# Ledger of designs, part 262: peptides against a protein of PDB entry 5EIB

Target 1, 366 residues: chain A of PDB entry 5EIB
Amino acid sequence: VDLEPGTMDSVRSGPFGQIFRPDNFVFGQSGAGNNWAKGHYTEGAELVDSVLDVVRKESESCDCLQGFQLTHSLGGGTGSGMGTLLISKIREEYPDRIMNTFSVMPSPKVSDTVVEPYNATLSVHQLVENTDETYCIDNEALYDICFRTLKLTTPTYGDLNHLVSATMSGVTTCLRFPGQLNADLRKLAVNMVPFPRLHFFMPGFAPLTSRGSQQYRALTVPELTQQMFDSKNMMAACDPRHGRYLTVAAIFRGRMSMKEVDEQMLNVQNKNSSYFVEWIPNNVKTAVCDIPPRGLKMSATFIGNSTAIQELFKRISEQFTAMFRRKAFLHWYTGEGMDEMEFTEAESNMNDLVSEYQQYQDATAD
Target 2, 366 residues: chain A of PDB entry 5EIB as posed
Amino acid sequence: VDLEPGTMDSVRSGPFGQIFRPDNFVFGQSGAGNNWAKGHYTEGAELVDSVLDVVRKESESCDCLQGFQLTHSLGGGTGSGMGTLLISKIREEYPDRIMNTFSVMPSPKVSDTVVEPYNATLSVHQLVENTDETYSIDNEALYDICFRTLKLTTPTYGDLNHLVSATMSGVTTCLRFPGQLNADLRKLAVNMVPFPRLHFFMPGFAPLTSRGSQQYRALTVPELTQQMFDSKNMMAACDPRHGRYLTVAAIFRGRMSMKEVDEQMLNVQNKNSSYFVEWIPNNVKTAVCDIPPRGLKMSATFIGNSTAIQELFKRISEQFTAMFRRKAFLHWYTGEGMDEMEFTEAESNMNDLVSEYQQYQDATAD

## One batch from the design tools (peptide; made by RFdiffusion4, then SolubleMPNN)

Design b2_p24_7_s4 (from b2_p24_7, 12 letters changed)
Fold by OpenDDE base, seed 3:
Structure b2_p24_7_s4 (fold): chain B 366 residues (1-366), chain A 24 residues (1-24)
Amino acid sequence: as target 1 above (366 residues)
Amino acid sequence: MKSSHPGRRPLADGGTDIISLNVG
């Protein structure tokens, strides 16, 4: 789904264009211009019914619909504004289905779009209320992984999107292969989300290796386990050491010993025990899929629900507040039919979310 | 002859369906 027709032609002509049904390409004529309000109240609102008609048709064709998965950017206007409109409308129509998102967080290191803090804050407000599971994929963290770990001197959107794709493939492994832990979105939510509003995950992937070092790297269960718990491998720009894990899932792929996986997962939990809440028993879940990812012998994907995710929201909130206090660019949003009150509500709800994460970080076993 | 609509190739496991949207 896009508000720009040219993006659809690029997808259709791309190497994967044929995997999508032609009728499932819904596009507008006018882009959102990096404005959440255009995506949510005007240009996106004109297109939303056409998308919902496709969603209904696809839902009716499902033998058993468990839920929805949406991938979007929170910095742009279409992904943020229209994406959150779609999430809201789908939640209204399918309240009993799981809403899962892959939400790409903006970074000033990646984009010079000055209004990204508004788009992100307004989006987070919608995601808090209308999603069950949100993978926070931070362009800040992706850039840092590309630059520091992958040794890319000038990271591109293609390099970032490769990490996103690897992560998405990793976290969806249990949904795509039989007999796994978290075999459906609802089981994932039950295992990962102890408190309904605290459904924002930090994903991570291993192995992350520079092209020059790939030939010298062993792929072992201990190395994968150590790397996926390394703060430098988190695809959200927060340090897990500054918070506490509420829940963790680890998904291993490839031919490996379950015993070795369990031993390494126990070792890493014991080593990092101070970074877990003690009052949630059995809060680490492990899955092993014998089918490796394409081009690798083995991989591990990390999903963390950590109170450290508040660092990401604080960064966005600080940027938002600095702009909003100046009333910078507000007329671009209010001119699309938004109330200034919606900005203050979104800021408040994001600050409440930060406070909730802090409360559970500071909570002790009674 | 009932036209076998080429259904979504079930993800290998006959698992519950997920509708995926890419926006933007």
Scores: peptide ipSAE 0.463, ipTM 0.768, DockQ to the pose 0.170
Fold by OpenDDE base, seed 2:
Structure b2_p24_7_s4 (fold): chain B 366 residues (1-366), chain A 24 residues (1-24)
Amino acid sequence: as target 1 above (366 residues)
Amino acid sequence: MKSSHPGRRPLADGGTDIISLNVG
């Protein structure tokens, strides 16, 4: 789905364009111009019914619909504004289905789009209310991984999107291969989301290895386990050591010993015990899929529900506040029919979410 | 604990199919 027709032509002409049904390409004629309000109230609102008709048709073709998965950017006007409009409308029509998102968080390290903090804040407000599971894929973390870990001097969108694709492939492993833990979106939500509003995940993928060292690095269960719990390997720009894990899932892929996985997962939990909440029993889940990812002998994917995710929201909130205090660019949003109150409500709800994460971070077992 | 969102219908149990959307 896009408000710009040129994006659809790029996808259709791409190496995977043939995997999509032609009828499932829904596009506008006028882009959102990096404006959430255009995506949500004007240009996106004109297109939403056409998308919902496709969603209905696909839903009717499902034998048993679990829910929806949406991938979008929170920095751009289409992904943020229209993406959250679609989430809201799908949730209204399918209130009993899981809403899962892969939400790409903006960063000034990656984009010079000045209004990204507004688009992100307005989007997070919608995601808090209208999603069940949100993978926070942070462009800042992706850039830092590309630069520091992969040793890329000038990370590209292609390099970032490669990490996104690897992460998405990893977290969806249990959904794609039978006999796994979290084999459906609901079981994932039950295992990962102890409190409804605290449904934002820090994903991670291992191995991450620079091209120059890849030939010298053994892929072992201990190394995968160590790397996926490293703060430098998180796809959200948060340090897990500044918070506490509410829940964790680890998904191993490839031929390995379940015993060795369990031993290494126990060892990493014990070494990091101070970074877990004590009042959620059995809050670490492990899955092993014998099918490796393409081009690797083995991998591990990490999903963390951590109170450290508040660092990401604080960063966005600080950037938002610095713009909003100056009333910078507000006319672009109010001109699309938004009230300034909606900005204040979105900021408040994000700050409440931060406060909720902090409360559960500081909570002790009674 | 059933994470009952106040006012949300109980989520239907099970399912095999996931509809995926890419937006923007």
Scores: peptide ipSAE 0.478, ipTM 0.789, DockQ to the pose 0.336; fails the geometry check
Fold by OpenDDE base, seed 4:
Structure b2_p24_7_s4 (fold): chain B 366 residues (1-366), chain A 24 residues (1-24)
Amino acid sequence: as target 1 above (366 residues)
Amino acid sequence: MKSSHPGRRPLADGGTDIISLNVG
């Protein structure tokens, strides 16, 4: 789904354009112009019914619909505004289905779009209320991985997209291969989300590999386990050591010993015990899939529900506040039918979410 | 430079059980 037809033509003409049904390409004529309100109230609202008709048709063709998986940018007007409108409308129509998102957080290191903090804050407000599971993929973290870890002097969107694709492939392993931990979206939610509002995940991946570098680094299970828990391998720009893990899932892929995985997972938990809450029993889950990712012998994918995710939201909130106090660009949003109160409500709800994460970080077993 | 958003691919992977949407 896009408000810009040129993006859809690029996908359709791409090497994977043929995997999608032609009827499932829904596009507008006028882009959201990086404005959440255009995506949510005007241009996106005109297109939403056409998308819902496709969603209904696909839903009717499912033998057993578990839920929805939405991939969207929180910096752009279409992904943020129209994406959150679609999430709301799908939630209204399918209240018993899981809403899972891959939400890419904006960064000033990646984009010069000055209004991205508004689009992100308005989106996070909607995601808190209308999603069950949200993977936070942060352009800040992706840029830092490309620049600092992969030593790419000029990271491209192709390099960032490679990391996104590896992460998405990793976290969905259990959904794609039978007999795994969290084999459905509802089991994932039950295992990963102890409190309904605290459903924002920090994903991580090991080994980190650049596009086109077949680094045949035969990593060992100990090295994979250590790298998977390293803050430098996180796709969200927060340090897990500044918070506490509520829940963790680790997904290993490739031919390895389950015993060795369990031993290394126990060792990493024991070494990092201060960074876990003590009041959630059995809060680390491990899966092993014998099928490696393409081009690797083995990998590890991390899913963390950590109170350290508040660092990501604080960064966005600080950027938002610096603009909103100046009433910068508000006329672009209010001109699309948005109220100034919706900005203050979204800021408040995101700050409440940060406060909730802090409360559970500071909670001890009495 | 048009900020080419990272080209997100819908995860078309498997199962009649999950509807995947890519937006923007």
Scores: peptide ipSAE 0.459, ipTM 0.760, DockQ to the pose 0.192
Fold by OpenDDE base, seed 5:
Structure b2_p24_7_s4 (fold): chain B 366 residues (1-366), chain A 24 residues (1-24)
Amino acid sequence: as target 1 above (366 residues)
Amino acid sequence: MKSSHPGRRPLADGGTDIISLNVG
């Protein structure tokens, strides 16, 4: 789905354009211009019914619908505004289905779009209320991984999107291959989301290896386990050491010993025990899929529900507040039918979310 | 007393199918 026709032509002409049904391409004539309000109230609102008609048709073709998975950017007007409009409309029509998102968080290191803090804050407000599971994929973290870990001097959107794709492929492993832990979105939600509002995940992927060091790297279960718990491998720009894990899932792929995985997962939990909450028993889940990812012998994907995710929301909130105090570009949003009150509500809800994460970070077992 | 933290309400029946949307 896009508000710009040119992006759709690029997808259709791309190497994967034939994977999608032609009728499932829904697009507008005018882009959101990086404005959440255009995506949510004007241009996106004109297109939303056409998307919902496709969603209904696909839903009717399902034998047993689990829910929805939405991939979007929170920096751009279409992904943020129209993406969150779609989430709300789908939630209204399918209140009993799981809403899962891959939400790409904006970063000033990756984009010069000045209004990204508004788009992100307004989106997070919607995601708190209308999603069940949200993978926070932070362009800040992706850039830092590309630069520091992969040793790319000038990270491109292609390099970032490669990490996104690897992460998405990893976290969806249990959904795509039978007999795994978290084999459905509901089981994932039950295992990962102890509190309804605290459904924002820090994904991570291993192995991450620079091209120059690939030949020297052993792919072992101990190395995968050590790397996926490293803060430098998190796809969200948060340090897990500054918070507490509420829940963790680890998804291993490839031919490996389950015994070795269990031993290494126990070792890494014990080593990092100070970074877990003590009052959630059995809060680490492990899955092993015998099918490796393409081009790797083995991998591990990490899903963390950590109170350290508040660092990401604080970063966005600080940027938002600095712009909103000066009413910078506010007329672009109010001109599309938004009230200034919606900005203050979104800011407040995101600050409440941060406070909730902090409360559970500071909670002790009685 | 184990403070019953209000756990997430279980959402409805388990399904097999997932509808995926890419937006923007």
Scores: peptide ipSAE 0.470, ipTM 0.781, DockQ to the pose 0.262

Design b2_p24_8_s1 (from b2_p24_8, 9 letters changed)
Fold by OpenDDE base, seed 3:
Structure b2_p24_8_s1 (fold): chain B 366 residues (1-366), chain A 24 residues (1-24)
Amino acid sequence: as target 1 above (366 residues)
Amino acid sequence: EAAARAARAAALRAHEAAVRARRR
C-alpha cells in the first residue's frame, strides 16, 4: 500500500514482486507529501476503504487469522498517517485480533525531512492506543550499526533495509515454524507485554552482516548470546543499561544444543541481573528453531521490552517540542482538517508513556 | 473545501474515540 504509484512498481519489479497478488497492490496518485494529516484525513482517508476491501478478502481466505502485521515508517506521511488510520480501521473491524507493527522511527542522521517529529509523535499516539505490540526499528540505530559496526562509510537505505529485513525475519521465526515458543501473535503479546500500553519492543540481531559480506563467521552460541544482548546490536537507539527489561525473548536459529542455549541465556541474565526487573518472574523466554537463516549457520534475534525505550520517545518529544513551540509548519496539518489540539494530545500521551516506563523502571518488589 | 476537510477529520476523530471507548 502506498499513496504514490512508483513504490508499487518498484516492489512489483523487484526480486520478490511476484509473491504478492496483483490485486493486493493498492496505491494512490498524489502521495502524502510527508504530512501525517494528508495520510490520515485526506489522501489516505480516500484510499483506506480500498485497502480495507483487500484486508477483508485476505482475512476471509485465512484458515486461522491471528491478526495483522503492519510495516511502516513514522517519519513519512503515508506510513505514519495512513498507516495509523489503517490500524484504527482494522482494529474497529477486527477488535479481537492482534495488531502488530514494525514501526520505523525517524532520525535526523538519515533524513532531513523537518516535519518527521510531528509525524512520529502523532503516530506514537495512535500506536499506544491501537496496537498490541510494536517493534521499534530506529533509523538512528540502523545508521549507527551500518556506520560503526558494519563500517559502511555512507550507509544507504538499502543497507538499513537489510537490517530491517534480518530483524523482521528473526522476530517472525516463531510464527513461521511450528512448535516454537510464541508460535502465535497472542502468545507473544502475553509473554512480552505485562502492561497494555508498554508494548514497544527493541529488537536486536546477531550476527550483524552486510549484504556484501559473504564471509559468514560461524558464531558460537556464547558469542550469539553475548552479541544479541549488546547495546550495539539493538535496532532501537536506546541503551538497555539505562533502563530495565520488563520482558525479553531470544530466538535462536540453526543447529545448536538447547542445553547450551539455556546455559548461555542463564549466564547472560545473571551477568545483567541489574538490568532486569526483579518483580516479573520468568521474564526471559527462549526459542530455538533448527532452521537457520539463508546464508547463516546460526543466528540470534533479541526482542526486549525495556524501560530504556523511553530514550527513543524522549528524543522524538524533544524534537517535537522544539518545532511545536515555534508553531512551525502547523498550517500544513491544519489545512488538511487536523485540529491543533491533536498535537498537544499526542505530545501528552507520549510523555505519559515515558512516565509510565520510568515508574516501572523505579518499581521494586514489595 | 477546508470546512469539508475539517468536518471529515472531526468525524474520524469521533469515530476513533468511540472505538477506543468500546474496548474499555
Scores: peptide ipSAE 0.462, ipTM 0.927, DockQ to the pose 0.733; fails the geometry check
Fold by OpenDDE base, seed 2:
Structure b2_p24_8_s1 (fold): chain B 366 residues (1-366), chain A 24 residues (1-24)
Amino acid sequence: as target 1 above (366 residues)
Amino acid sequence: EAAARAARAAALRAHEAAVRARRR
């Protein structure tokens, strides 16, 4: 789905363009112009019914519909505005199904789009209310990984998207292969989301290795485990040491000893015990899939529900506030029919979310 | 035209709010 036709042509011409049904390409003509309000109230609102018709058709063809997975950017008008409109509409029609998102968080390090903090804040407000699980894919973290860990001097969108694809492949492993922990979206939610509003995940992937070091790096369970819990490997720009894990899932892929995995997972928890809440028992789940990802002997994917995610929301909130106080570009949104109060409500809800994370961070077992 | 966009947006907001209220 896109409000621009050119994006769909790029997907069709891509190496996997033929895996999608032609009738499932729904697109507009005018784009959203990086405006959430165009995505949500005007251009996106005109297209959403056509998308819902396709969603209905595909849902009816499912033997067992678990839920929906949306991949979208929160910085752009289509992904943010129309994406959240679509989430709202799907959630209305399918209230008993899981709503899962891969939400790409904007960063000034990656994009010069000035209004991204508005689009992100307005989107987070919708995600808090209408999603069950949200993987926070932060362009700032992706950029930093590309630059610092992968030693790429000028990270491209291609480099960032490679990390996104590896992470998405990792977190969906249990859904794609039989006999795994979190084998469905609902089980994942039960294990990962102790409180309904606190459903934002920090994903991570290992191994991450620069091209120059790949030949010298052994892929071992201890190294994967150590890298997976390293703050530098988080796909959200948060330091887990500044918060506490509510829940964690680790997904190992490849031929390895389950015993060794369990030992290393126990060791990392014990070493980092201060960074876990003590009042959620058995809050770390581990899965091992014998099938490695393509091109690797083994990998590990991390899913963390950490109170440190508030650092991401605080960053967006600070950027939002700096613009909103000046009423910068508000006329672009209000001209699409938005009320200025929607900005204040979205900011308030995101700040409430930050406060909730902090409350649970500071909570002790009574 | 601006008034029509505002009315459409207001109707959608009201609908979304009503849907959220039913889930609580």
Scores: peptide ipSAE 0.487, ipTM 0.935, DockQ to the pose 0.750
Fold by OpenDDE base, seed 1:
Structure b2_p24_8_s1 (fold): chain B 366 residues (1-366), chain A 24 residues (1-24)
Amino acid sequence: as target 1 above (366 residues)
Amino acid sequence: EAAARAARAAALRAHEAAVRARRR
């Protein structure tokens, strides 16, 4: 789905374009112009019914519909505005199904789009209310990984999207291969989301290795385990050491000893015990899938529900506030029928979310 | 046209708020 035809054409002409049904390509003509309000109230609102028709058709073809997975950006107008509209509409029609998102957070390091903080804040407001689980994929973190860890001089969208794809493949492993922990979206939510509003995850992937260093690195369970818990490997620009994990899931892929995985996972938890809440018992879950990802002998994917995620929201909030105080570009949004009050409501709800994370970070077992 | 867009947006906001209220 897109409000621009060119993006859909690129997917269709791509190496995997043939795996999608032609009728499932729903697109507009005008785009959202990086405006959340165009995505949500005008251009996106005109297209949403056509998308819902496809969603219904595909849902009816499912033997057992678990829920929905949306991949979208929060910095643009389509992914943010229309994406959140679509979430709202799907959730209305399917209130008992899981809403999962892969939400790409904007960064000034990656995009020069000045209004991204508005689009992101307005989107987060919707995601807090209308998703059950959201993977926060932060372009800030992706850029830093590409530059610092992968030693890419000029990270491209291709480089960032490679990390996104690896992460998405990792976190969906348990859904795609039977007999694993978190084998369905609902079980994942139960294990990962102790509080309904606190459903924003910090994903991570290992191994992350520069091309020049790949030949010298042995892929071992201890190395994978160490990398998963390293702040430099987080796909969200947060330091887990500045917060506390509410819940963690680790998904190992490849031929490895379950015993070794359990030992290493125990060791890393003990080493990092100060960064876990003590009042949620058994808050770390581990899965092992014997099938490695393509091109790797083994990998590990990390899913963290950490109070440190507030650093990401604070960054967006600070950027939002700096623009909103100046009333910069507000006329672009209000001209699409948006109320200025929606900005203040979205800001307030995101700040409330930050406060909730902080509250649980500071909570002790009484 | 601006008034029509505002009315549409207001209706959608009201609908979304009503949907949220039914879940609480």
Scores: peptide ipSAE 0.483, ipTM 0.932, DockQ to the pose 0.756
Fold by OpenDDE base, seed 4:
Structure b2_p24_8_s1 (fold): chain B 366 residues (1-366), chain A 24 residues (1-24)
Amino acid sequence: as target 1 above (366 residues)
Amino acid sequence: EAAARAARAAALRAHEAAVRARRR
């Protein structure tokens, strides 16, 4: 789905364009112009019924519908505005199904779109209320990984998207292969989300290696375990050491010793015990899948529900506040029918979320 | 046109709020 036709044409003409049904390509003509309000109230609102018709058709073809997964950008107008509209509409029609998102967070390091903080804040407000699980994929973290870890002088969208695809493949491993931990979206929610509003995940992936070092690196379970818990491997620009893990899932892929995995996972928890809440028992879950990702002998994917995710929201909030105090570009949103109070409500709800994370970070066992 | 957009947006906000209220 897109409000621009060119994106759909690129997907259709791409290497995998033929795996999608032609009738499942729903697109607009005018785009959202990086405006959340166009995506939510005007252009997106005109297109959403056509998308829902496709969603219904595909849902009816499912023997056992678990839920929905949305991949969207929070910086643009389509992914942010129309994406959150679509989430609301789907959740209205399917209230008992899981709503899962892969939400790409904007960064000034990647995009010069000045209104991205508005689009992101308005989107986060919707995601807090209308999703069950949200993977925070932060363009700032992706850029930093590409530049610092992968040693790419000028990271491209292709480089960033490679990390996104690896992460998405990793976190969905348990859904795609039988006999795994978190084998369905609901079980994932039960294990990862102790409090309904605190459903924003910090994903991580290992191995991350530069092209120049790839040939010299032995992939071992200890190295994978150490790397996936490293802040430099997080796909959200947060330091886990500045918060506490509520819950963790680790997904190992490839042929390895389960005993060695369990030993290394225990060791990393013990070494980092101060960064876990003590009042949630058995809050680390591990899965091992014998099938490696394409091109690797083994990998580890990390899913963290950490109070450190508040660093991401604080960054967006600071950027939002700096623009909103100046009333910069507000007329672009209000001209689409938005009320200025919606900005204040969205900012307030995101700040409340930050406060909730901080409360649980500071909570001690009685 | 601006008034029509505002009315549409207000109706959608009211609807979304009602949907959220039913889930609680």
Scores: peptide ipSAE 0.492, ipTM 0.934, DockQ to the pose 0.739

